# Peptides against a protein of PDB entry 5HOI, part 254

Target 1, 351 residues: chain A of PDB entry 5HOI
Amino acid sequence: FRYMPFSPAGTPFGFTDRRYLTMNEVGYVSTVKNSEQYSITVSFFDVGRFREYHFEDLFGYDLCFLNEKGTLFGQSKTGQIQYRPHDSIHSNWTKIIPLQAGERITSVAATPVRVIVGTSLGYFRSFNQFGVPFAVEKTSPIVALTAQNYRVFSVHYSQFHGLSYSLSELGTSSKRYYKRECPLPMSLPNINSDMKKDANLDYYNFNPMGIKSLFFSSYGDPCIFGSDNTLLLLSKWRSPEESKWLPILDSNMEIWKMSGGKETTDIHVWPLALAYDTLNCILVKGKHIWPEFPLPLPSEMEIRMPVFVKSKLLEENKAILNKKNEIGADTEAEEGEEDKEIQIPVSMAAE

## One batch from the design tools (peptide; made by RFdiffusion4, then SolubleMPNN)

Design b1_p24_6_s1 (from b1_p24_6, 10 letters changed)
Fold by OpenDDE base, seed 1:
Structure b1_p24_6_s1 (fold): chain B 351 residues (1-351), chain A 24 residues (1-24)
Amino acid sequence: as target 1 above (351 residues)
Amino acid sequence: SELEKRKEEAKKELEKIFQEVVDS
């Protein structure tokens, strides 16, 4: 096993001079080799909201995280990170993360309020959006990170315990764990079955964990999309004893159904985000399981229960709250209820 | 919106990709 730099939905170079560093619901970041340099382009799906920009990369950034406010870049070997706001109001900043001999940055994440760096030795480093450090924690080796607001979803790997995950909140004064290095029920890529195609070997060499992406849903639930093309969602994470991974979409089965039950060995789902009840994704047709250039337009795949029920219950609860507010019932109780995890009634979860 | 138009174009492209697979 070798620790490789991970970025959400990042693609390998393959035999080309270009790849995607990362992509999500906001947009996609591409890099093109130009001799000893790289040209990076940050592109957006909503072209009316954000202006595409590019810059020359002399460092060879191999880590990236895109959010609605900026792009975080990292160089896995040198420990250099750079944050670039999308707006010109805020300045770019650069920092060098101190690395031990053989240590690599394995993943980076950024929100409008936090920057997170994870390493192959399990150093978890947290910063604010201006690169001011909060803390350094030693964990199991980090292989993937994502973050939303103050919450961080981290995936860890050890030779002894396999894959684990943590879910934490990075407050101003302290880190809170909702989950700490709990077993992750995700299968690793099977070299013997999956690597019959050269394209799968190229992808495995790029991403040995087979994690195509990880993100938070629009409802703040941790999601992971592995090599089995199943979307897993962590439900009930606020209740440590009730928390479980839910297989909310088998994308291979959905492709199979959409094809009329034909073998679709050349059609692949590339995950971007989970928005409400839909998986935002790129449909890839061809030899490679990842998007090539130009990037196809994003598609939406409807997910199955239980998250669809959660959406309806959220709308119903909002409608009930709005009706209570119209009736002039004391609003003091309501601010504490929006962040309550909606319990799906057991009856609705069984349909 | 321009985003909704692009999503609708992507849906049509998706339907075309699947139709090509159904017709093959």
Scores: peptide ipSAE 0.019, ipTM 0.505, DockQ to the pose 0.579
Fold by OpenDDE base, seed 4:
Structure b1_p24_6_s1 (fold): chain B 351 residues (1-351), chain A 24 residues (1-24)
Amino acid sequence: as target 1 above (351 residues)
Amino acid sequence: SELEKRKEEAKKELEKIFQEVVDS
């Protein structure tokens, strides 16, 4: 097993000179190999809001994270990271992350307020947007990171325990855990069944965890999209005992429905982000399960929760309502921030 | 290039399949 550098929705080079380092709802970062150098381009879907820019990369950045304020780059072997604001007001900064012998940066994440670096030895390093360090924590080996505002979703891998996840908030004074190295119920790529196609072997060598992307939803819920093409959302994460992964979309099933029940083994969903009720994604047609160049326009796939998950959520909501009605005492509704968990629209409850 | 044309055709075909599903 090898820890590979992970970036959200990053693509392999394959047999080409180019790949996407990362992509999400904001845009996409591409790199082109040019002899001993790389040319990096940061492109945006909202061309009116942001100006595309490019630069020469002498370091061979293999890690990337894009947000609305800037792009974080990392080099997995050297430990170099660079943050590039999209605006010209703030300066670029570079740091070297100290790595032990054989240690790799495995993932990086950046928000407008935090920069996070995770390593193959489980070093979790936090910084502000200016590269000022907050903390270094030792965790299980980190294989993937994403972040939104102050929240960090981390995926960990142990050879003995498989995949786990953490959800944490990086406040000003301390790190709070909502979840700490809890089991992640995501299937790993099946080497024996899926590797019959050469394209799957190339992707497995690039990303042995099969995590196509991870992100936070527009509601701030952790999402992960694995090799099974199922979108998992972490529900009730504020209540550690009630928190569960919901399979909110089987993208293979949706593509199958979309085709009128035809075998669509050449159509693939490449996840970008989760909005309110839609998966923002790239629809890919071809041998490779990842988008090639040029990037297709994003598509919006409606979330269709499986009826069986919906029925359980309705039963749980009824059980919660019944418990609230049994506690018929005059507890004034303190306007606690309604944990607007995705209220499955009542219209969806009828199927 | 011819490859770009095929990618653009494949994209239009996917967009059409997607629209047929949004309209269903």
Scores: peptide ipSAE 0.018, ipTM 0.401, DockQ to the pose 0.129
Fold by OpenDDE base, seed 5:
Structure b1_p24_6_s1 (fold): chain B 351 residues (1-351), chain A 24 residues (1-24)
Amino acid sequence: as target 1 above (351 residues)
Amino acid sequence: SELEKRKEEAKKELEKIFQEVVDS
């Protein structure tokens, strides 16, 4: 096993000179190799809200995290990180993370208020949005990170214990754990069955954990999308004893249904985000399970959450909206999309 | 909005991809 740099929905180079460093609901970051340097482009899905920008990368950034306020870049071997705000008001900053011999940055995450760096030795480093350090903690080896506001979802790997996860909140003075290195019930890629196609071997060498992406839902629940193409959501994480992973979407089964029950071995879901009750994704048609260039437009797939989970999430979101309105934040009320009845599969209605 | 237009274009491309799979 080798620790590889992970970024949410990042793609390999394959046989090309270009790849996506990351993509989500905000946009996509691409890199093109030109001799010994790279050209990075930060592109957005809402072209009216943000302007595309590019720069020359002399460091070979292999880690990226995109949010609504900026882009975080990292170099896994050198420990260099760079934060680039999308606005011109805030300056770019660069920092070198001290690494031990053989240590790698394995993942980076950024929110409007926090920057997080995780390493192959389990060093968890936290910063504010200006690169001011808060703390260094040693955990189990970190393989993936995502963050929303002050919350961090981390995935850990041990040769003895397999995959685990943590959910934490990064206050100004202390880190609070909601979950600390709990078992993650995600299947690892099966080398013997899945590696029959050269393209699958290339993807496995790029991402040996098979984590296509991880994110927080619009409701603030940790989500992970593995090599089995199943979307897992961590429900009830505020109640440690009631917390469970829910398989809220089998994307292979949904593609099969949408095709009228035909074999769809050339169509793949590439996850971006979970917004309300829809998976925002790229539909990939072709030889590779990942998007090529140009990037297709994002599609929406309806998720099959249990009605009880949907109703609680809607109540929590109404309570959050009501609290925002009480605090006098001018949230323009985007018009309520009508409650489409989610047909629960018979297999999910039995739990 | 421009975002709504792009979502509708993405839906049409999805419908086309599935139609090609149904016709093959």
Scores: peptide ipSAE 0.019, ipTM 0.498, DockQ to the pose 0.595
Fold by OpenDDE base, seed 3:
Structure b1_p24_6_s1 (fold): chain B 351 residues (1-351), chain A 24 residues (1-24)
Amino acid sequence: as target 1 above (351 residues)
Amino acid sequence: SELEKRKEEAKKELEKIFQEVVDS
C-alpha cells in the first residue's frame, strides 16, 4: 500500500497538464505543468474580496490547503512546505520538514493561527501561522487533515484496522483530544465495482482512500465525503459517549431526485464545504467524477438523511414487475413500464 | 443578526430531522 498526498477536493491530472491542488468555499488552487516547472494560480470565488495571484513553482507542490488568510503548499517527497498569505503585508515563509527514508507528507492543513503537517509514518507536526514549531507527536499513519481555528480533524489508516479519526484542539500550551484514533465508519472504494470505468481507476490511483474532501461545517463539526458520495457529519463530538457519525446527505440520491428520477450517470457532486444546511459543491457533468477546466460555478445542495437508497427502490420496482409477470398480466404494458421514470413516493420527496 | 436568526432556524430544522430519524 502507498500513502498518496491528499488535499481537500484536489483533482488528478488525468491525461492533462493541469489539475486543482485544492478547492473549498474560499476558492480554488490550480497548477499547470510547464516543462520542468509548474505555474500555480490561487483563485477566489469572492472576486471582490481577494485578488487572484500566480507564481512559478520549481518544487512541484502536490499538497495544498486554502483558507481566508493564506495558502499552504507542500511537497510530499522533499518535505518542503510554503505558506503564502493572501495579504502582501505578511511575508511568505518556507520550511523543510525532516522526513525519514520512505516517509511522505500525506496531508497539510492551515488556519489563520495553525499549520499542521501529517505524514505516512504518523508524524503530526504543529506550527503557528508564522511557521514556529510547537510539537511533534507520533500517531497512526495520517492520510488526511483539515483544520478550523485551533481544531484539527485527522484521518488515519492502518492495514489491520482500516480508517480511524482524531479530533483535537491545538491550544497554546497543549493538545487536547476530543476523539483519539476512533473507528471511522466510512466505506473504502470498491475496486471491483467502482473501477469498471478508466476514469475511476485514475482517481483511485490518485486517492486510494476515496476521500473526495473533508472539512469543518460552519458550526465547527467534522465532515467527510467519501467514494460512496455520502456526506458524514460527526455529531455531539464534545460528549465522547454521545458522539456519532450522521449520514446527512446521499448526493447520488439527491442528483437522482433533481433529475426527476432519471439515471444521471454523467452528473457528479464534488464537495467544497458545508454551510449551515447546504453542501456547497461543484456539479460535474462528464466522464470524470472531478471538475475540469474551466471550473463551473459552485452550487448549493440541501442536506437530507439518506433513509432510502436508490438501490432499494430499484429492487422494489423489480420485485413488483416480477410479481406482475407471475400473475399473467399482458406483457405489452410492461415494456412501457421499464422506461417509466422511477417515481419517488411523495413521502420520500418530502423527507 | 439576520445571519444568526437563519443559523438558529437551520439548527432547529436539523434537530427536528434528526429526532424524526431517531424516533423512526
Scores: peptide ipSAE 0.000, ipTM 0.292, DockQ to the pose 0.034

Design b1_p24_6_s3 (from b1_p24_6, 13 letters changed)
Fold by OpenDDE base, seed 1:
Structure b1_p24_6_s3 (fold): chain B 351 residues (1-351), chain A 24 residues (1-24)
Amino acid sequence: as target 1 above (351 residues)
Amino acid sequence: SELEKRKEEAKEELKKIFKEVVER
């Protein structure tokens, strides 16, 4: 296993000179490779609130986190981080994170009040928004980070324990854990089934954990969107014994419904954020599961617990067909119609 | 249908989860 730099909803270069470093509800950060340098652009969805800006990157930033106040950049190998406020009134700052031999920064997160750096050796480094350090903690290897206000959601990987997560609050004097390295019930990418398409192999090489994004909801709940395209939300996290992961959206099922029950292999959900009861996402059409250039407009998808699995709909349709046959309706339904497109119940299509 | 009932129950459960999160 190789630790790769993770940024929320970041995309690979693929066969192109450009990729998204990160994207969320605020905007998207792109990088274009120009020989030995990169041109970074920070773009926003709310063009009335924010102005797009660009700069030349001589360091090759491969980590990024965007928030409403600024953008954090990181270089996974050198340990360099840079925070760039969106407002020109506030100064940029740069810092070098000390890395051991073979250590990588694996993820960075920034809020208006905190900067967090996680490494492949499990060093968790916290700073204020001005780059003043608070603490260094040793955890299990960090593979992903997100943060909202003072809260940090971290995903860890151990060769022995698999995926775990922590939820912590970074006060002024101390770190509080709500959850500490608890098992994360997320499926890893299935190399044998999912890697049949070269496009999926490119994404797997970029992101071996298959974590497309992780964020806090508008209500402050940790959310994760894995390779299975299911949005998981951590409910009741304030009560350690009551805390559970809820599958609040099966995006494959929602695409299937939107498509009228057709198997659409060319439409993909790319998660941005969860605002209230709506997943903000990019609907990607194409061979790649990630958005290309130009970025499509964000779409909204209502969250629905995946109560209806395609298998259950198939079983219910079979049961309805069997009941129709028992009622002696002499409709010679020829045996060949087993391949009938699963009619989405009109009540599901009308929503 | 039993399907619609489960869909409604799931929507109510989601609404409860969101309400519990907002009230805490």
Scores: peptide ipSAE 0.000, ipTM 0.260, DockQ to the pose 0.022
Fold by OpenDDE base, seed 4:
Structure b1_p24_6_s3 (fold): chain B 351 residues (1-351), chain A 24 residues (1-24)
Amino acid sequence: as target 1 above (351 residues)
Amino acid sequence: SELEKRKEEAKEELKKIFKEVVER
């Protein structure tokens, strides 16, 4: 197995001179090959809040993470990282991460308060936003990272154990684990079925884990979007025994519904972020499962609560209503309309 | 429209429910 540099929603070059290093709800970072150098552009969806900027990259950054305050870049082989604030008030900083022979930076993440570097040997390095180091920890090999505020969601890979995940909080004095190297119930790309199209082989070579993106929701829940195009959300992560991955969106099924039940083999969901009840995404049209240039406008796709969660909520709401009725409030009128609007599609009740 | 208002109300309820299910 070869560890590849991962960035959230990053795209391959394919046959082109350009790719997206990363994209999310804030914006998108592109890189263009120009002889021995690269030109990097940091673009934003909210053009009123942020100004697009560009710079020349002499290092060939292959890792990127974008947040509301700045962009983190990394070079997987050399160990160079650079943080670039979006504002001109704060200075850019560069650091070399010491790498062992054959070690690679596999993922980087940045929040307004933390910078995180993960490696193919499982070195987890944490810094503040100014590049001051906090700690170095050795974990299982890291394949993907995302972070929100002080929280880090890490994905690990072992040849013997497959995919695992950790959820941690990087305080000022210590790292707290909510989850530590727990099994991640995500399907890996099937080389035999999925690689029938050359375009899928190029993507697999770029991203062997098939993790299109991972992010925190607006509520601070870890989300992952795999090669199966299912959005998984980690529910109840504060309760170690109750924590579970919820398949909150089958994007293939949603595309199928949006098409009116037509086989749409040329429409793909490219995940950006989860905002409340909507997946912010790029709807990609064409042969490649990833967005090309120019980037289409983001679309919103409504998430679907799993039937077992809806049924539990209906039971809890009925139990609350029954308790209110026992307290003698004459609310005869509201029973009839609540049952009608939560039409759980029959198709999700049969699995 | 009244349908958009109901969709927003259902979204807000879904948000509250999701928040309660995730914060517990």
Scores: peptide ipSAE 0.000, ipTM 0.280, DockQ to the pose 0.034
Fold by OpenDDE base, seed 3:
Structure b1_p24_6_s3 (fold): chain B 351 residues (1-351), chain A 24 residues (1-24)
Amino acid sequence: as target 1 above (351 residues)
Amino acid sequence: SELEKRKEEAKEELKKIFKEVVER
């Protein structure tokens, strides 16, 4: 097993010179190869609130986290991190994280008040927004991080125990755990089934855990979106005994409903954030399961618990159709609840 | 239909879960 650098909703280069380092509800960070250097662009969805900016990257940043106040960059091998505030009033800062032989930074996260660095050896390093260190803790190997305010959601991997998660709060004086290395009931990529498409192989080489993204909801609940395209939300995390993962959206089922029950193999959900009852996402049309360039406009998908599997829905719809045909009742169009038409961007509909 | 009833029950249960998370 090889630990790879992870950033929320980051994309591979594939056969291109460019990729997204990260994306979320705030915006997207792209990097373009230019000979021995990279050009990084930080773009925003709210163009009225923030101004796009770019810079030359001589270090080859492969880790990124975007928030409303700035962007954190990291280089997994060298241990270099850089924080760039969006506001020019605040200075950029750079730091080198000391790494042991073979250690890699596997994930970074930043909030307006905290910077977090996780490593392949399970070093959890915390800083304030100015790069002043708070603590170093040894945990199980960290594969992914996200943070909101003072809260940190960390995903850990052990070859013997599989995936686990922690939920912690980085107060001013101490770290509190709400959850500490508890089992994470997320499906790992199935190498034998999922690797049948070459496009999937490139993605899983980039992200072997299949974690497309993780974030906190608008309510502050940890969310994770795996290779099975199911959005999991951690409910009741304040109550250790009552805490559970809820499958709040099967995006493959939602795409299937929206297609009128057709198997669509060319439409993919790329998760950005969970805002209230809607998944903010990019709808990707094409061979790759990740967005290419230019980035499509974000779409909203209503969250629904996957109570029904496609097979049951098909059987029930067939049974309803058969009963309607037996009764000779006119096909009144069941006003299916307006399944919020995920408007596929016109640019993607034309290919 | 029984499907609609289960969809509504699932929405109501989701709303309860969200309400319980916000009120804590």
Scores: peptide ipSAE 0.000, ipTM 0.258, DockQ to the pose 0.020
Fold by OpenDDE base, seed 5:
Structure b1_p24_6_s3 (fold): chain B 351 residues (1-351), chain A 24 residues (1-24)
Amino acid sequence: as target 1 above (351 residues)
Amino acid sequence: SELEKRKEEAKEELKKIFKEVVER
């Protein structure tokens, strides 16, 4: 297994010279490869609040985290990190994270008050927004990080235990755990089912965990979006005994409803953020499951518990069709091909 | 329909989960 650098909603290069390093509700960070150099652009969805900026990257940053105050960059192999405030009043700073032989930075996160670095050996490093270190902790290998204010959501991987998660608060003097290396009930990418398309193999090689993104909701709940295109939310995390993962959106089911029950194999949800009861996302149309260039405008998708499995709706519609055919003797059985548009009830297609 | 009833129940359960998260 190879630990790959992870950034929230980051995309692979594929066959192109450009990719998104990260994207969320604030904006998107792109990088373009030009020979041995990279040009990085930090773009924003609220063009009235923030000014787009670019710079030359001589280090080949492969890790990124964007927030409302700045952008954190990291280089997974060299251990270099750079924080760039969006406001020119505050200076950029650069630091080298000491790495052991074979160690990689696997994820970085930044809030207006904290910077976090996670590694393939499970070193969790915390800093303030000015790069002053607080602590170094040894955990299970870190594969993904996100943060909001003082809170950190970390995903860990062990060959023996699979995926786990932690939820912690980084105070001024101490780290508090709400959850510490608890089992994460997320499915890993299934190589045998998903890898039939070359585009899925390229994505798997870029992100072998299949974590498209992780973020905190507007209410401060940890969210994760895996390869199964299901949004999981950690509910009741303040009560350790009551805390549970909730599947709050099956995005494949919602696309299927929005299409009027057509098998849309060319439409994909790319998650950005959860605002209240709405998933901010990019609707991707094409061969790749990730957004290409130019970036489409963000879409909003109302969250719904996946109470209805597509298979049950298909079975119910087949049962209704079979009952109609048993009652109607004289209508010619046109051998209508397998692609018959499943009539979704208008109430399900209009939502 | 029974489907609409389960969809409303799921929407109410989601709203309850969100309220319980905000009131905490």
Scores: peptide ipSAE 0.000, ipTM 0.261, DockQ to the pose 0.022

